# Peptides against a protein of PDB entry 7AL2: the designs that were tried, part 63

Target 1, 85 residues: chain A of PDB entry 7AL2
Amino acid sequence: YEIMLIRPKTIDDINYVVDQVLEESNPVILDLSFLEKESPANFKLAGEKIKQMRSNYGAEALLLSRCNDKNLIIIAPKGVSLVRK

## One batch from the design tools (peptide; made by RFdiffusion4, then SolubleMPNN)

Design b2_p22_1_s3 (from b2_p22_1, 11 letters changed)
Fold by OpenDDE base, seed 4:
Structure b2_p22_1_s3 (fold): chain B 85 residues (1-85), chain A 22 residues (1-22)
Amino acid sequence: as target 1 above (85 residues)
Amino acid sequence: SFLEEMGIEALKEGEVLELVRE
C-alpha cells in the first residue's frame, strides 16, 4: 500500500483524502494548517470528515504535531493499525 | 480544545508510531 502526504487547500483536496482512506485503503498524513488559517469552514469540514471516517468506517487517527505552521494528523484506514511504542 | 473536538489522541514525546497492516 501507499502512504499519502497532503496539505489540503480546497474541498477537492479534502475529498481526495477521503478517497484515499476509504476507497484506496491508504493511510494519509494530513497537514491541516492551511485550512486552519485560511478557511475555518473547510477546516471544520475536514474535521467532520475525519470524525465520519472514524465513526462509520473504522478509520483510526492520531495527532502527530501541532504548531503555528503545522497541524499533522495521520489517518489510517480500516485494516491498518496505528501502534504507539 | 482541538483534540477534544477531533476526538483523537496525540503522539507523545519519545513515542514511535508503527503502522501495522492487519
Scores: peptide ipSAE 0.629, ipTM 0.912, DockQ to the pose 0.906
Fold by OpenDDE base, seed 5:
Structure b2_p22_1_s3 (fold): chain B 85 residues (1-85), chain A 22 residues (1-22)
Amino acid sequence: as target 1 above (85 residues)
Amino acid sequence: SFLEEMGIEALKEGEVLELVRE
């Protein structure tokens, strides 16, 4: 499988993340820092999509890092477990 | 908080994350 890395800037980017997780079964590391700073509405939307993937499709999510210039979250599709060691 | 809003946990300092395909 592939691990995708993206810093979403648009709704299309958000939907790309959803497609990678749900349709392609690829984990995605996404940086929400652009949306958080530039688009409160799309930041909220991205969060809702993450919640939906977790609640409805068995995805897992974990915050990797949050600081001034990054907000990194990994989303793993059903079938890829996130194991912390 | 952000984590509470997202309903997700955070990787802790010193932890290693492994991805395991089922």
Scores: peptide ipSAE 0.637, ipTM 0.918, DockQ to the pose 0.919
Fold by OpenDDE base, seed 3:
Structure b2_p22_1_s3 (fold): chain B 85 residues (1-85), chain A 22 residues (1-22)
Amino acid sequence: as target 1 above (85 residues)
Amino acid sequence: SFLEEMGIEALKEGEVLELVRE
């Protein structure tokens, strides 16, 4: 059981996130701020992947923080619950 | 908005998030 932290910059990074959630069953805390600023296409792709993981694979997602310098989301794989207290 | 597009909720100020392996 590992928790991965990543600020994706490339398609390879996006695929790494997908692999961690779906294949390794590890939660991922990701910062989308680089993609949002530097690559609208890859930002959209990352968003689509998150939506697909939620709708098709039972993943959960939660926004942790969004400001001018960061866009933090946690994604939990099926089998890991996000509990807000 | 971003949240609308993603369809996700946001952690609120003061909340604690716990990850529970099932």
Scores: peptide ipSAE 0.636, ipTM 0.918, DockQ to the pose 0.916
Fold by OpenDDE base, seed 1:
Parts: structure tokens; sequence; C-alpha cells
Structure b2_p22_1_s3 (fold): chain B 85 residues (1-85), chain A 22 residues (1-22)
């Protein structure tokens, strides 16, 4: 598998994240700071997509870092466990 | 935040995250 890193700016980027997690079974590290600052609607959409992936497809998500210019989330597809040590 | 309100947990200070493919 591959680990993807993206700072989404558009709906296409959000859908790319969904495709990577659900179709390609790749973990994704995403920085939501652009959407949070520039597009409340798409920020909400991204959150809804994460919720759906967790609820319906067994994805796992974890907040890595949040500060003024970062909102880093890792999303792991079913089959990749996030183990905290 | 929106995501925090959705109940997503946070990696804590000092923790290391390991990805394990099953």
Amino acid sequence: as target 1 above (85 residues)
Amino acid sequence: SFLEEMGIEALKEGEVLELVRE
C-alpha cells in the first residue's frame, strides 16, 4: 500500500481522499487547514465524508496535530490498524 | 472543532503512531 499526503482545496480533492481510502485501501494523511479557513461548506463536507467512512466502511481516523496553520488527520482504511504507543 | 465534535480522538504528546496492515 501507499501512504498519501494531501491538503485538500476542492471537492475533487475530497473525493480523491475517499477514493484512496475506500477503493485503493491506502491510508491518507490530510491537512484540513485550507478548507477550515477558506471554505466552511467544504470543511463540513470533508468531515461528513470522514464520518461516513468510519461508520459505514470500517475506516479509522485520528487527529495528529492542530494549530493555527495545521489540521492534520490520518485516515486508515479497513485492514490498516492505527496503533498508539 | 468540527472533527473534534464528531468524536475523532487525538494522538497525545509523546505517543508514537504505528500503521499495521492486517
Scores: peptide ipSAE 0.633, ipTM 0.915, DockQ to the pose 0.897

Design b2_p22_1_s4 (from b2_p22_1, 11 letters changed)
Fold by OpenDDE base, seed 3:
Parts: structure tokens; sequence; C-alpha cells
Structure b2_p22_1_s4 (fold): chain B 85 residues (1-85), chain A 22 residues (1-22)
């Protein structure tokens, strides 16, 4: 059981997140602020991947923090529940 | 933003999120 932390900058990083969630069944805490600022296209791609993981694979997601320089989201794979306390 | 449109819930300040492996 591992928790991955990443601030993706490339398509390879986005695919790494998908692999961690769907293939490795590891939760990922990701900061999307770099993509949001530097690559709107890759930011949209990341969003589409998250949408697909939630809609088709039972992943859960929560927004942890959003400000000028942060866009922190946790993605949990099917089999890991996010319980709000 | 795209995530606003997705309706992803936000945690509240001071809230604890527990990760539970099923």
Amino acid sequence: as target 1 above (85 residues)
Amino acid sequence: SFFDEMGIEAVEEGEIIELVRE
C-alpha cells in the first residue's frame, strides 16, 4: 500500500498517475497547478483522465486545496475509500 | 474550470480524510 505524490508536468506524468490508480491501485495526491498554468491542453487531458477514472473505474476524488499556485487533488482507486471525518 | 464543472467535492478546513483499504 503506497501513496504517490506528484506535480505533473508532462503527458508521461499524467500517464504515470493513471497507471498508479488503475494498475497499481495506489492513491495519488497531485498538484495540477503546473499544467493549469503552462499547458491548458495537458490540463484538460488530465481532467479527462480523472473523469474517466471516476466514471468508469470507480475512482474517488477530492479537492484538497486551490489557490494561486496550487491545485491539489487526491485520487483514490477502486478499493480505497476516502472517508470524511 | 474543468474540475469545477466535474463537481469534485472540496475538503473543509480542519477536516480529516481517512484512506481505508477495502
Scores: peptide ipSAE 0.603, ipTM 0.908, DockQ to the pose 0.867
Fold by OpenDDE base, seed 5:
Structure b2_p22_1_s4 (fold): chain B 85 residues (1-85), chain A 22 residues (1-22)
Amino acid sequence: as target 1 above (85 residues)
Amino acid sequence: SFFDEMGIEAVEEGEIIELVRE
């Protein structure tokens, strides 16, 4: 499988993340810092999409790092487990 | 935080996250 890395800026980018996780079964490492700063509405939308993927499709998510200039999340599709060691 | 409200856990310092294909 592939691991995708993206810093979403638009709704199209958010939908790309959803497609990668649900349709392509690829983990995605995403930085939500742009949306959090520039579009509270799209930041909220991204969070809701993550919630939906977790609750409805068996995705897992972990917050990798949050500071003043980054907001890194990894989302793993069903079939790829995130194992904490 | 936003992700606390969403129930998304955070990694800890020095923690290793392994991706395991099932």
Scores: peptide ipSAE 0.605, ipTM 0.910, DockQ to the pose 0.948
Fold by OpenDDE base, seed 2:
Structure b2_p22_1_s4 (fold): chain B 85 residues (1-85), chain A 22 residues (1-22)
Amino acid sequence: as target 1 above (85 residues)
Amino acid sequence: SFFDEMGIEAVEEGEIIELVRE
C-alpha cells in the first residue's frame, strides 16, 4: 500500500482523502490546518467525513501533532491497524 | 478540542505508531 500525505484545501481534496481510505485502502496523513484556518465549513465537513469513515467503514484515526501551523491526523483504512508502541 | 470531541486519541511524546496490514 501507499501512504498518502496531503494538506486539504478544497472539497475535492477532502473527497480525495475519502477515496484513498475507502477505495484505495491507503493510509493518509493529512494536515487539516489550512481548512481549520481558512474554511470552517470545510473543516467541519472533513471532520464529518472522518467520523463517517470511523463509524461506518472501520477506519482508525490518531492525532499526530497539533501546533500553531499543523493539525496532523493519520487515518488508516480497514485492514491496516494503528499499533501504539 | 475538536478531535477530543470526536474521540480521536493523540499520540504521546516519544511514541511510535506502527502500521500493520492485517
Scores: peptide ipSAE 0.604, ipTM 0.910, DockQ to the pose 0.944
Fold by OpenDDE base, seed 1:
Structure b2_p22_1_s4 (fold): chain B 85 residues (1-85), chain A 22 residues (1-22)
Amino acid sequence: as target 1 above (85 residues)
Amino acid sequence: SFFDEMGIEAVEEGEIIELVRE
């Protein structure tokens, strides 16, 4: 698998994340800070998509870092587990 | 936060996250 990094800015970027996780089975490290600051609606949409991937497709997610300029989440598809050490 | 409400856990300082392919 590949690990993708993205800071989504548009709905197309959000859908790209969904495609990487569900269709390509790639983990994604995403920075949601742009959406959180610039588009509350798309930030909410991104959260709903993450919720759906976790609830319906067995994806896992962890918050990596949250500060003034970063909101980093890792989401792993079913088949790639996140092990905390 | 929105992610707190969704129950997404946060990593701890110094914690290592390993990605394990099954």
Scores: peptide ipSAE 0.605, ipTM 0.910, DockQ to the pose 0.918

Design b2_p22_2_s1 (from b2_p22_2 with T2S H3F V6F D15E L22R)
Fold by OpenDDE base, seed 1:
Structure b2_p22_2_s1 (fold): chain B 85 residues (1-85), chain A 22 residues (1-22)
Amino acid sequence: as target 1 above (85 residues)
Amino acid sequence: FSFEEFLEILGLTEEDIVDSLR
């Protein structure tokens, strides 16, 4: 698999993330800072998608960092486990 | 958004936060 890195700015980007996780089975490192600042509605949409992927498809998500200009989340498909040491 | 709102929107709980962020 590949690890995708993206800072979504549009709904298309959000759907791209969903496609990567669910269809391509690729983990995604996601920076949500743009959406949170520029489109609260789409930020909430992204959140709903993350919730759905976790609840319905067994995806996992971790918050990696949150600061003024970075909101980093990793989303892993069911086949890829996130392990803490 | 507040941190609490942020977590709620994303559906994250404390167990979903990397320890270094706590």
Scores: peptide ipSAE 0.742, ipTM 0.926, DockQ to the pose 0.952
Fold by OpenDDE base, seed 4:
Structure b2_p22_2_s1 (fold): chain B 85 residues (1-85), chain A 22 residues (1-22)
Amino acid sequence: as target 1 above (85 residues)
Amino acid sequence: FSFEEFLEILGLTEEDIVDSLR
């Protein structure tokens, strides 16, 4: 698999994340700071997608960091385990 | 958003936070 890195800015980007996780089985490290700042509606949409992926498809999600202009989340598809050391 | 609102929107809880990366 590949690990995708993205800072989503549009709904298309959000859907791309979903496709990467659910269809391609690729983990995604995403920065949600743009959406949170520039499009609260799309930020909420991204949140709903993350919730759905976790609840319905067995994806895992972890908050890596949240600070000014940096909201890093990792989403791992079912089959890729996130392990804390 | 506040931190609590942020977590709520993303559906994350305290167990979903990587402390070492804060």
Scores: peptide ipSAE 0.743, ipTM 0.926, DockQ to the pose 0.826
Fold by OpenDDE base, seed 5:
Structure b2_p22_2_s1 (fold): chain B 85 residues (1-85), chain A 22 residues (1-22)
Amino acid sequence: as target 1 above (85 residues)
Amino acid sequence: FSFEEFLEILGLTEEDIVDSLR
């Protein structure tokens, strides 16, 4: 698999993340800072998608960092585990 | 958003936070 890196700006980008996790089984490291600032509606949509992937498809999600310029989250598909040392 | 609102929107809990990278 591949690890995808993206800072979503549009609903198409959000759907791209969903496709990568669910269809391609690729982990995604995403920065949600643009959506939180510029489109609260799409930020909430992204949140709903993350919740759905975790609840219905066994995805795992971790918050890596939240600051003024970055909201970094990693989402792993079922079968790829995130392990802390 | 507040941090708590942020977590709620994303469906994350404190267990989902990597403290060392916070």
Scores: peptide ipSAE 0.743, ipTM 0.926, DockQ to the pose 0.822
Fold by OpenDDE base, seed 2:
Structure b2_p22_2_s1 (fold): chain B 85 residues (1-85), chain A 22 residues (1-22)
Amino acid sequence: as target 1 above (85 residues)
Amino acid sequence: FSFEEFLEILGLTEEDIVDSLR
């Protein structure tokens, strides 16, 4: 698999993340800082998509970092385990 | 958003936070 890196800015980008996780089975490291600042509505939409992927498809999600200039989340498909050491 | 609101919107809890990367 590939690990995708993206800073979503549009609904198309959000759907791209969903496709990568659910259809391509690729983990995604995404920065949600743009959406949170520039489009709270789309930020909430992204949140709903993350919730759905976790609840309905067994995806995992972890918050890697949140500061003023970045909100880094990793989302992994069901077949990829996120392990802490 | 506040941190609490941020987590709620994303459906994350304290268990979903990587503390070492804060």
Scores: peptide ipSAE 0.742, ipTM 0.926, DockQ to the pose 0.821

Design b2_p22_2_s2 (from b2_p22_2, 7 letters changed)
Fold by OpenDDE base, seed 2:
Structure b2_p22_2_s2 (fold): chain B 85 residues (1-85), chain A 22 residues (1-22)
Amino acid sequence: as target 1 above (85 residues)
Amino acid sequence: FSFEEFLEILGLTEEDIVEHLR
């Protein structure tokens, strides 16, 4: 698999993340800072997609960092384990 | 958003936070 890195700015970007996790089985590292600041509605939409992927498809999600200009989250598809040391 | 609201929107809990990378 590949690990995708993206800072979503549009609904198309959000759907790209969903496709990468569910269809391509690739983990995605997201920076949600743009959406949170510029489009709260799309930020909430992204959140709903993350919740759905976790609840319905066995995806895992971790918050890596949240600071002023960076909200980093990793989403892993079922079959790719996120392990803390 | 507040941190709590942020977590709620994303469906995350304290168990989903990597503490040393905050």
Scores: peptide ipSAE 0.742, ipTM 0.926, DockQ to the pose 0.830
Fold by OpenDDE base, seed 5:
Structure b2_p22_2_s2 (fold): chain B 85 residues (1-85), chain A 22 residues (1-22)
Amino acid sequence: as target 1 above (85 residues)
Amino acid sequence: FSFEEFLEILGLTEEDIVEHLR
């Protein structure tokens, strides 16, 4: 698999994340800071997609960092485990 | 958003936060 990195700005970007996780089985590291600040509606949409991937498809999600300029989330598809040491 | 609202929107709980954020 590949690890995808993206700072989503549009609905197309959000759908790209979903496609990477569910169709390509690639983990995605997201920075949601743009959406949170510039598009609360799309930020909420991104949240719903993350919830759906976790609830319905066995994806894992972890918050890596949150500050004023970064909201880093990793989403891993089923079959790729996120392990803390 | 507040931190709590942020987590709620993303569907995250404390177990989904890496240790160094606590």
Scores: peptide ipSAE 0.742, ipTM 0.926, DockQ to the pose 0.946
Fold by OpenDDE base, seed 3:
Structure b2_p22_2_s2 (fold): chain B 85 residues (1-85), chain A 22 residues (1-22)
Amino acid sequence: as target 1 above (85 residues)
Amino acid sequence: FSFEEFLEILGLTEEDIVEHLR
């Protein structure tokens, strides 16, 4: 698999993330800072998609960092385990 | 958004935060 890195700016980008996780089975490292600042509505939409992937498809999600310039989250498909050491 | 609002929107809890953010 590949690990995708993206800073979503549009709904198309959000759907791209969903496609990567659910269809391609690729983990995605997201920076949601643009959406949070520039489109709260789409930020909330992204949140709903993350919730759905976790609840219905067994995806995992972790917050890696949050500051004014970066809101980094990793979302992993069911087949990829996120392990803390 | 506040940090708490941020987590709520994303459906994240304290368990989903990496250690260095604790």
Scores: peptide ipSAE 0.742, ipTM 0.926, DockQ to the pose 0.949
Fold by OpenDDE base, seed 1:
Structure b2_p22_2_s2 (fold): chain B 85 residues (1-85), chain A 22 residues (1-22)
Amino acid sequence: as target 1 above (85 residues)
Amino acid sequence: FSFEEFLEILGLTEEDIVEHLR
C-alpha cells in the first residue's frame, strides 16, 4: 500500500481521503488545520467521515499532533494496524 | 475550537491521542 499525505482544503479533498482509505486501502496522514480555521462546516464534515469510517468500516484513527498551525491525524484502513510501541 | 470540542468533532477520545509529535 501507499501512505497518502494531504492537507484538505475542499470537500473534494475530504472525499479523496475517504476513497483512499475505503477503496484503495491506503493509510492517510492528513492535516486538518486549514479546514478548522477556514471552514468549520467542512471540518465538521471531515469529522463525520472519520467517525463513519471507524464505526462502519473498521478504520482506525489517531491524533498525532495538534498545535496552532498543524492538526495531524492518521487514518488507517481495516487490515493496516496502528500500533503503539 | 477548544481541544475538547476538537476531539468531539473528530470522534476522538484520550485513547486516540499519541505522544504529540513536535
Scores: peptide ipSAE 0.742, ipTM 0.926, DockQ to the pose 0.713

Design b2_p22_2_s3 (from b2_p22_2, 8 letters changed)
Fold by OpenDDE base, seed 1:
Structure b2_p22_2_s3 (fold): chain B 85 residues (1-85), chain A 22 residues (1-22)
Amino acid sequence: as target 1 above (85 residues)
Amino acid sequence: FSFEEFLEILGLTDEDIVPHLR
């Protein structure tokens, strides 16, 4: 698999993340800072998608960083384990 | 958003946060 990195700015980008996780089985490290600042509605949509992927498809999510510049989250598809040591 | 609101929107719980952010 590949690890995708993206800072979503549009609904299309959000759907791209969903496709990468569910269809391509690729982990995604996404920066949600743009959406949170520029489109709270789409930020909430992204949140709903993340929740759905976790609830319905066994995806995992981990918050890596939150600050003014970046809100980094990794979403791993089912079968890719996020391990903390 | 506040940190709490942020977590709620994304559906993140305490176990979904790397240790240095807790």
Scores: peptide ipSAE 0.752, ipTM 0.933, DockQ to the pose 0.961
Fold by OpenDDE base, seed 5:
Structure b2_p22_2_s3 (fold): chain B 85 residues (1-85), chain A 22 residues (1-22)
Amino acid sequence: as target 1 above (85 residues)
Amino acid sequence: FSFEEFLEILGLTDEDIVPHLR
């Protein structure tokens, strides 16, 4: 698998994240800072997609960092475990 | 958004955040 990095700005970007996790089985490190600031509606949509991937498809999510200009989250598909030491 | 609102929107719990964010 590959690890994808993206800072979503549009609904197309959000759907790209979903496709990478569910269809390609690739982990995604995403920065949600643009959506949180510029489009609360799309930020909430991204949140719903993350919830759905976790609840229905066994994905994992981990918040890596949150500050004014960077909200980093890793989403891992089922079969790729996130381990902290 | 507040931190709690942020977590709620994303569906993240306390175990879903790295330790240094506490």
Scores: peptide ipSAE 0.752, ipTM 0.932, DockQ to the pose 0.951
Fold by OpenDDE base, seed 2:
Structure b2_p22_2_s3 (fold): chain B 85 residues (1-85), chain A 22 residues (1-22)
Amino acid sequence: as target 1 above (85 residues)
Amino acid sequence: FSFEEFLEILGLTDEDIVPHLR
């Protein structure tokens, strides 16, 4: 698999993330800072998609960083485990 | 958004946060 990195700006980008996780089984490192600042509606939509992937498809999500210019989250498909050491 | 509201929107709980962010 590949690890995808993206800073979503549109609904198409959000759907791309969903496709990468669910269809391609690729982990995605997201920066949600653009959506949070520029489109609260799409930020909430992204949140709903993350919730759905976790609840319905066994995806995992982990907040990596939150500061003024970065909201970094990794979302991993069911087959890829996130492990804390 | 506040940190708590941010977490709620994304559906993240304390177990979904790396230790240095707690």
Scores: peptide ipSAE 0.753, ipTM 0.933, DockQ to the pose 0.978
Fold by OpenDDE base, seed 3:
Structure b2_p22_2_s3 (fold): chain B 85 residues (1-85), chain A 22 residues (1-22)
Amino acid sequence: as target 1 above (85 residues)
Amino acid sequence: FSFEEFLEILGLTDEDIVPHLR
């Protein structure tokens, strides 16, 4: 698998994340800072997609960083575990 | 958004946060 890096700005970008996790089985490190600042509606949509992937498909999510300019989250598909030591 | 609102929107809980953010 590949680890994808993206800072979503559009709905197409959000759907790209979903496709990478569910169809390609690739972990995604995403920065949600643009959506939170510029499109609260799409930020909420991204949140719903993350919830759905976790609830229905066994994806995992972990918050890596949150500040004014960077809101980093890793989303891992089922089969790729996030382990903390 | 506040931190709590942020977490709620994303469906994240305390166990979904890396240790240095706690």
Scores: peptide ipSAE 0.752, ipTM 0.932, DockQ to the pose 0.952

Design b2_p22_2_s4 (from b2_p22_2, 8 letters changed)
Fold by OpenDDE base, seed 3:
Structure b2_p22_2_s4 (fold): chain B 85 residues (1-85), chain A 22 residues (1-22)
Amino acid sequence: as target 1 above (85 residues)
Amino acid sequence: FSFEEFLEVLGLTEEDIVPHLR
């Protein structure tokens, strides 16, 4: 698999994340700072997609960092576990 | 968004935060 890096700005970008996790089985590290700042509606949509992937498809999500300029989250598809040591 | 609102929107809890953010 590949680890995808993206800072979503559009609905197409959000759907790209979903496709990478569910169809390609690739972990995604995404920066949600643009959506949170510029489009609260799409930020909420992204949140719903993350919730759905976790509840329905066994994806995992972890908050890596949150500050003014960067809100980093990793989403891992089922089969790729996030482990803390 | 406040931090709590941020977590709520994303469906994240304390278990979903890396240790250095606690």
Scores: peptide ipSAE 0.738, ipTM 0.922, DockQ to the pose 0.976
Fold by OpenDDE base, seed 2:
Structure b2_p22_2_s4 (fold): chain B 85 residues (1-85), chain A 22 residues (1-22)
Amino acid sequence: as target 1 above (85 residues)
Amino acid sequence: FSFEEFLEVLGLTEEDIVPHLR
Protein backbone atom coordinates (compact mmCIF):
# COMPACT_ATOMS: atom_id res chain seq x y z
CA TYR B 1 0.00 0.00 0.00
CA GLU B 2 0.88 3.67 -0.23
CA ILE B 3 0.57 6.39 2.39
CA MET B 4 -1.26 9.33 0.89
CA LEU B 5 -0.68 12.89 2.04
CA ILE B 6 -3.27 15.56 1.33
CA ARG B 7 -4.51 18.92 2.54
CA PRO B 8 -8.16 18.78 1.43
CA LYS B 9 -9.70 21.94 0.05
CA THR B 10 -12.87 20.71 -1.69
CA ILE B 11 -15.56 18.08 -1.40
CA ASP B 12 -13.80 16.23 -4.20
CA ASP B 13 -10.70 16.09 -2.02
CA ILE B 14 -12.74 14.72 0.87
CA ASN B 15 -14.20 12.03 -1.37
CA TYR B 16 -10.70 11.26 -2.60
CA VAL B 17 -9.67 10.55 0.99
CA VAL B 18 -12.64 8.22 1.42
CA ASP B 19 -11.77 6.40 -1.79
CA GLN B 20 -8.14 6.00 -0.76
CA VAL B 21 -9.06 4.50 2.59
CA LEU B 22 -12.02 2.33 1.61
CA GLU B 23 -11.34 1.42 -2.02
CA GLU B 24 -7.55 1.51 -2.26
CA SER B 25 -6.83 0.48 1.35
CA ASN B 26 -4.24 3.24 1.66
CA PRO B 27 -3.61 5.13 4.89
CA VAL B 28 -4.03 8.87 4.52
CA ILE B 29 -2.32 11.63 6.46
CA LEU B 30 -4.60 14.65 6.27
CA ASP B 31 -4.04 18.28 7.06
CA LEU B 32 -7.50 19.64 7.83
CA SER B 33 -6.34 23.18 8.58
CA PHE B 34 -7.61 24.60 5.29
CA LEU B 35 -11.12 23.24 5.72
CA GLU B 36 -11.34 24.24 9.36
CA LYS B 37 -10.41 27.81 8.50
CA GLU B 38 -11.97 28.32 5.08
CA SER B 39 -15.00 26.02 5.02
CA PRO B 40 -16.47 25.00 8.37
CA ALA B 41 -19.25 23.16 6.53
CA ASN B 42 -16.79 20.99 4.63
CA PHE B 43 -14.71 20.54 7.77
CA LYS B 44 -17.79 19.11 9.46
CA LEU B 45 -18.42 16.95 6.40
CA ALA B 46 -14.88 15.61 6.60
CA GLY B 47 -15.50 14.84 10.24
CA GLU B 48 -18.65 12.92 9.37
CA LYS B 49 -16.77 10.91 6.77
CA ILE B 50 -14.08 10.04 9.31
CA LYS B 51 -16.73 8.99 11.81
CA GLN B 52 -18.43 6.83 9.19
CA MET B 53 -15.21 5.13 8.14
CA ARG B 54 -14.45 4.31 11.76
CA SER B 55 -17.95 3.20 12.70
CA ASN B 56 -18.87 1.25 9.58
CA TYR B 57 -15.61 0.07 8.04
CA GLY B 58 -13.22 -0.43 10.94
CA ALA B 59 -10.90 2.41 10.03
CA GLU B 60 -8.71 3.95 12.72
CA ALA B 61 -7.97 7.63 13.18
CA LEU B 62 -5.31 9.38 15.23
CA LEU B 63 -4.64 13.06 15.81
CA LEU B 64 -0.95 13.64 15.16
CA SER B 65 -0.68 17.39 15.62
CA ARG B 66 -2.79 20.47 16.07
CA CYS B 67 -1.25 23.90 15.97
CA ASN B 68 -1.97 27.24 14.36
CA ASP B 69 -1.18 26.12 10.81
CA LYS B 70 -1.60 22.34 10.85
CA ASN B 71 -4.30 19.86 11.82
CA LEU B 72 -2.69 16.51 11.07
CA ILE B 73 -4.68 13.29 11.29
CA ILE B 74 -3.87 9.82 10.07
CA ILE B 75 -6.76 7.64 8.94
CA ALA B 76 -5.87 3.98 8.42
CA PRO B 77 -7.93 1.27 6.75
CA LYS B 78 -8.93 -1.79 8.73
CA GLY B 79 -5.98 -3.85 7.56
CA VAL B 80 -3.39 -1.33 8.75
CA SER B 81 -3.08 -1.00 12.51
CA LEU B 82 -1.90 2.07 14.36
CA VAL B 83 0.17 0.99 17.35
CA ARG B 84 1.32 3.03 20.32
CA LYS B 85 4.71 2.22 21.80
CA PHE A 1 -12.95 25.87 16.68
CA SER A 2 -11.95 25.22 20.25
CA PHE A 3 -9.96 22.07 20.85
CA GLU A 4 -12.95 20.32 22.38
CA GLU A 5 -15.19 21.39 19.52
CA PHE A 6 -12.52 20.29 17.05
CA LEU A 7 -12.44 16.83 18.60
CA GLU A 8 -16.23 16.61 18.59
CA VAL A 9 -16.45 17.45 14.90
CA LEU A 10 -13.93 14.75 14.04
CA GLY A 11 -15.29 12.21 16.51
CA LEU A 12 -12.00 11.96 18.35
CA THR A 13 -11.47 11.24 22.04
CA GLU A 14 -8.41 11.21 24.28
CA GLU A 15 -7.52 7.72 23.10
CA ASP A 16 -7.29 9.07 19.54
CA ILE A 17 -4.67 11.68 20.41
CA VAL A 18 -0.94 11.03 20.38
CA PRO A 19 0.47 11.25 23.91
CA HIS A 20 2.40 14.49 23.47
CA LEU A 21 -0.82 16.33 22.63
CA ARG A 22 -2.43 15.58 25.99
Scores: peptide ipSAE 0.738, ipTM 0.922, DockQ to the pose 0.981
Fold by OpenDDE base, seed 1:
Parts: sequence; structure tokens; C-alpha cells
Structure b2_p22_2_s4 (fold): chain B 85 residues (1-85), chain A 22 residues (1-22)
Amino acid sequence: as target 1 above (85 residues)
Amino acid sequence: FSFEEFLEVLGLTEEDIVPHLR
């Protein structure tokens, strides 16, 4: 698989993340800082998509970093485990 | 967003945060 890296700016980008996780089975490292700042509505939408992927499809999510201008989260599809060592 | 509100929006809990952020 591939690990996708994206800083979503649009709804299309959010849907791209969903497609990568659910259809392509690729983990995605997200930076949500743009949405949080520029579109609270789309930030909330991204949050709902993350919740749905976890609740309905067995995806995992982990907050990697939240600082001034970077909010990094990894979303892993079912079958790709996020392991703490 | 506050940190708590941020986590709530994303549906994240304490166990969903890498150790160095705890």
C-alpha cells in the first residue's frame, strides 16, 4: 500500500481521503489546519467522516501533533494496524 | 477551537493521542 499525505482544503479533498482509506486501503496522514482555520464547517465535516470511517468500517485514527499551524492525524484502514512500541 | 472542542469534533479520545501529546 501507499501512505498518502494531504492538507485538505476542499470538500473534494475530504472525499479523496475517504476514498483512499475505504476504497484504496491506503493510510492517510492529514493536516487539518487549513480547514480548522478557513472553514469550520468543512472541518466539522472532516470530523464526521473520520467518525464514520472508524464506527462503520473499522478504521483507526491517531492524533500525531497539534501545534500552532499544524494538526496532524493518521487514518488507517482496517487491516493496517497502528501499533505503539 | 479549544483542544477539547478539537478532539470532540474529530471524535478523538485520550487513547487516540500519541504518547508525547498526553
Scores: peptide ipSAE 0.738, ipTM 0.921, DockQ to the pose 0.967
Fold by OpenDDE base, seed 5:
Structure b2_p22_2_s4 (fold): chain B 85 residues (1-85), chain A 22 residues (1-22)
Amino acid sequence: as target 1 above (85 residues)
Amino acid sequence: FSFEEFLEVLGLTEEDIVPHLR
C-alpha cells in the first residue's frame, strides 16, 4: 500500500480520501485546517465520512496534531493497524 | 471550533488522540 497525503479543499478531495481508504486500502494523512476554517459544512461532511469509515468499514483514525494552521489526522483502512509505543 | 467541538465533528475520543495532545 501507499500512504497518501492531502489537504482537502473541496468535496472532490473528501471523496478522494474515501476512495483511497475504502477502495485502494491506502492510509491517508490529511490536514483538515482548510475545511475547518473556510467551509464548516464540508468540514462536517468530512467528519461524517470519517465516522462512517470507522463504524462500517473498520477504519481507524488518529489525531496527530491540532494548531491554528494544521489539523492532521491519519485514517488507516482495515488491515493496517496504528500502534502506540 | 473549540477542541471539544472539533473532536465531536470528527467522531474522535481521547483514545484517538496522540498522547501529547490535550
Scores: peptide ipSAE 0.739, ipTM 0.922, DockQ to the pose 0.939

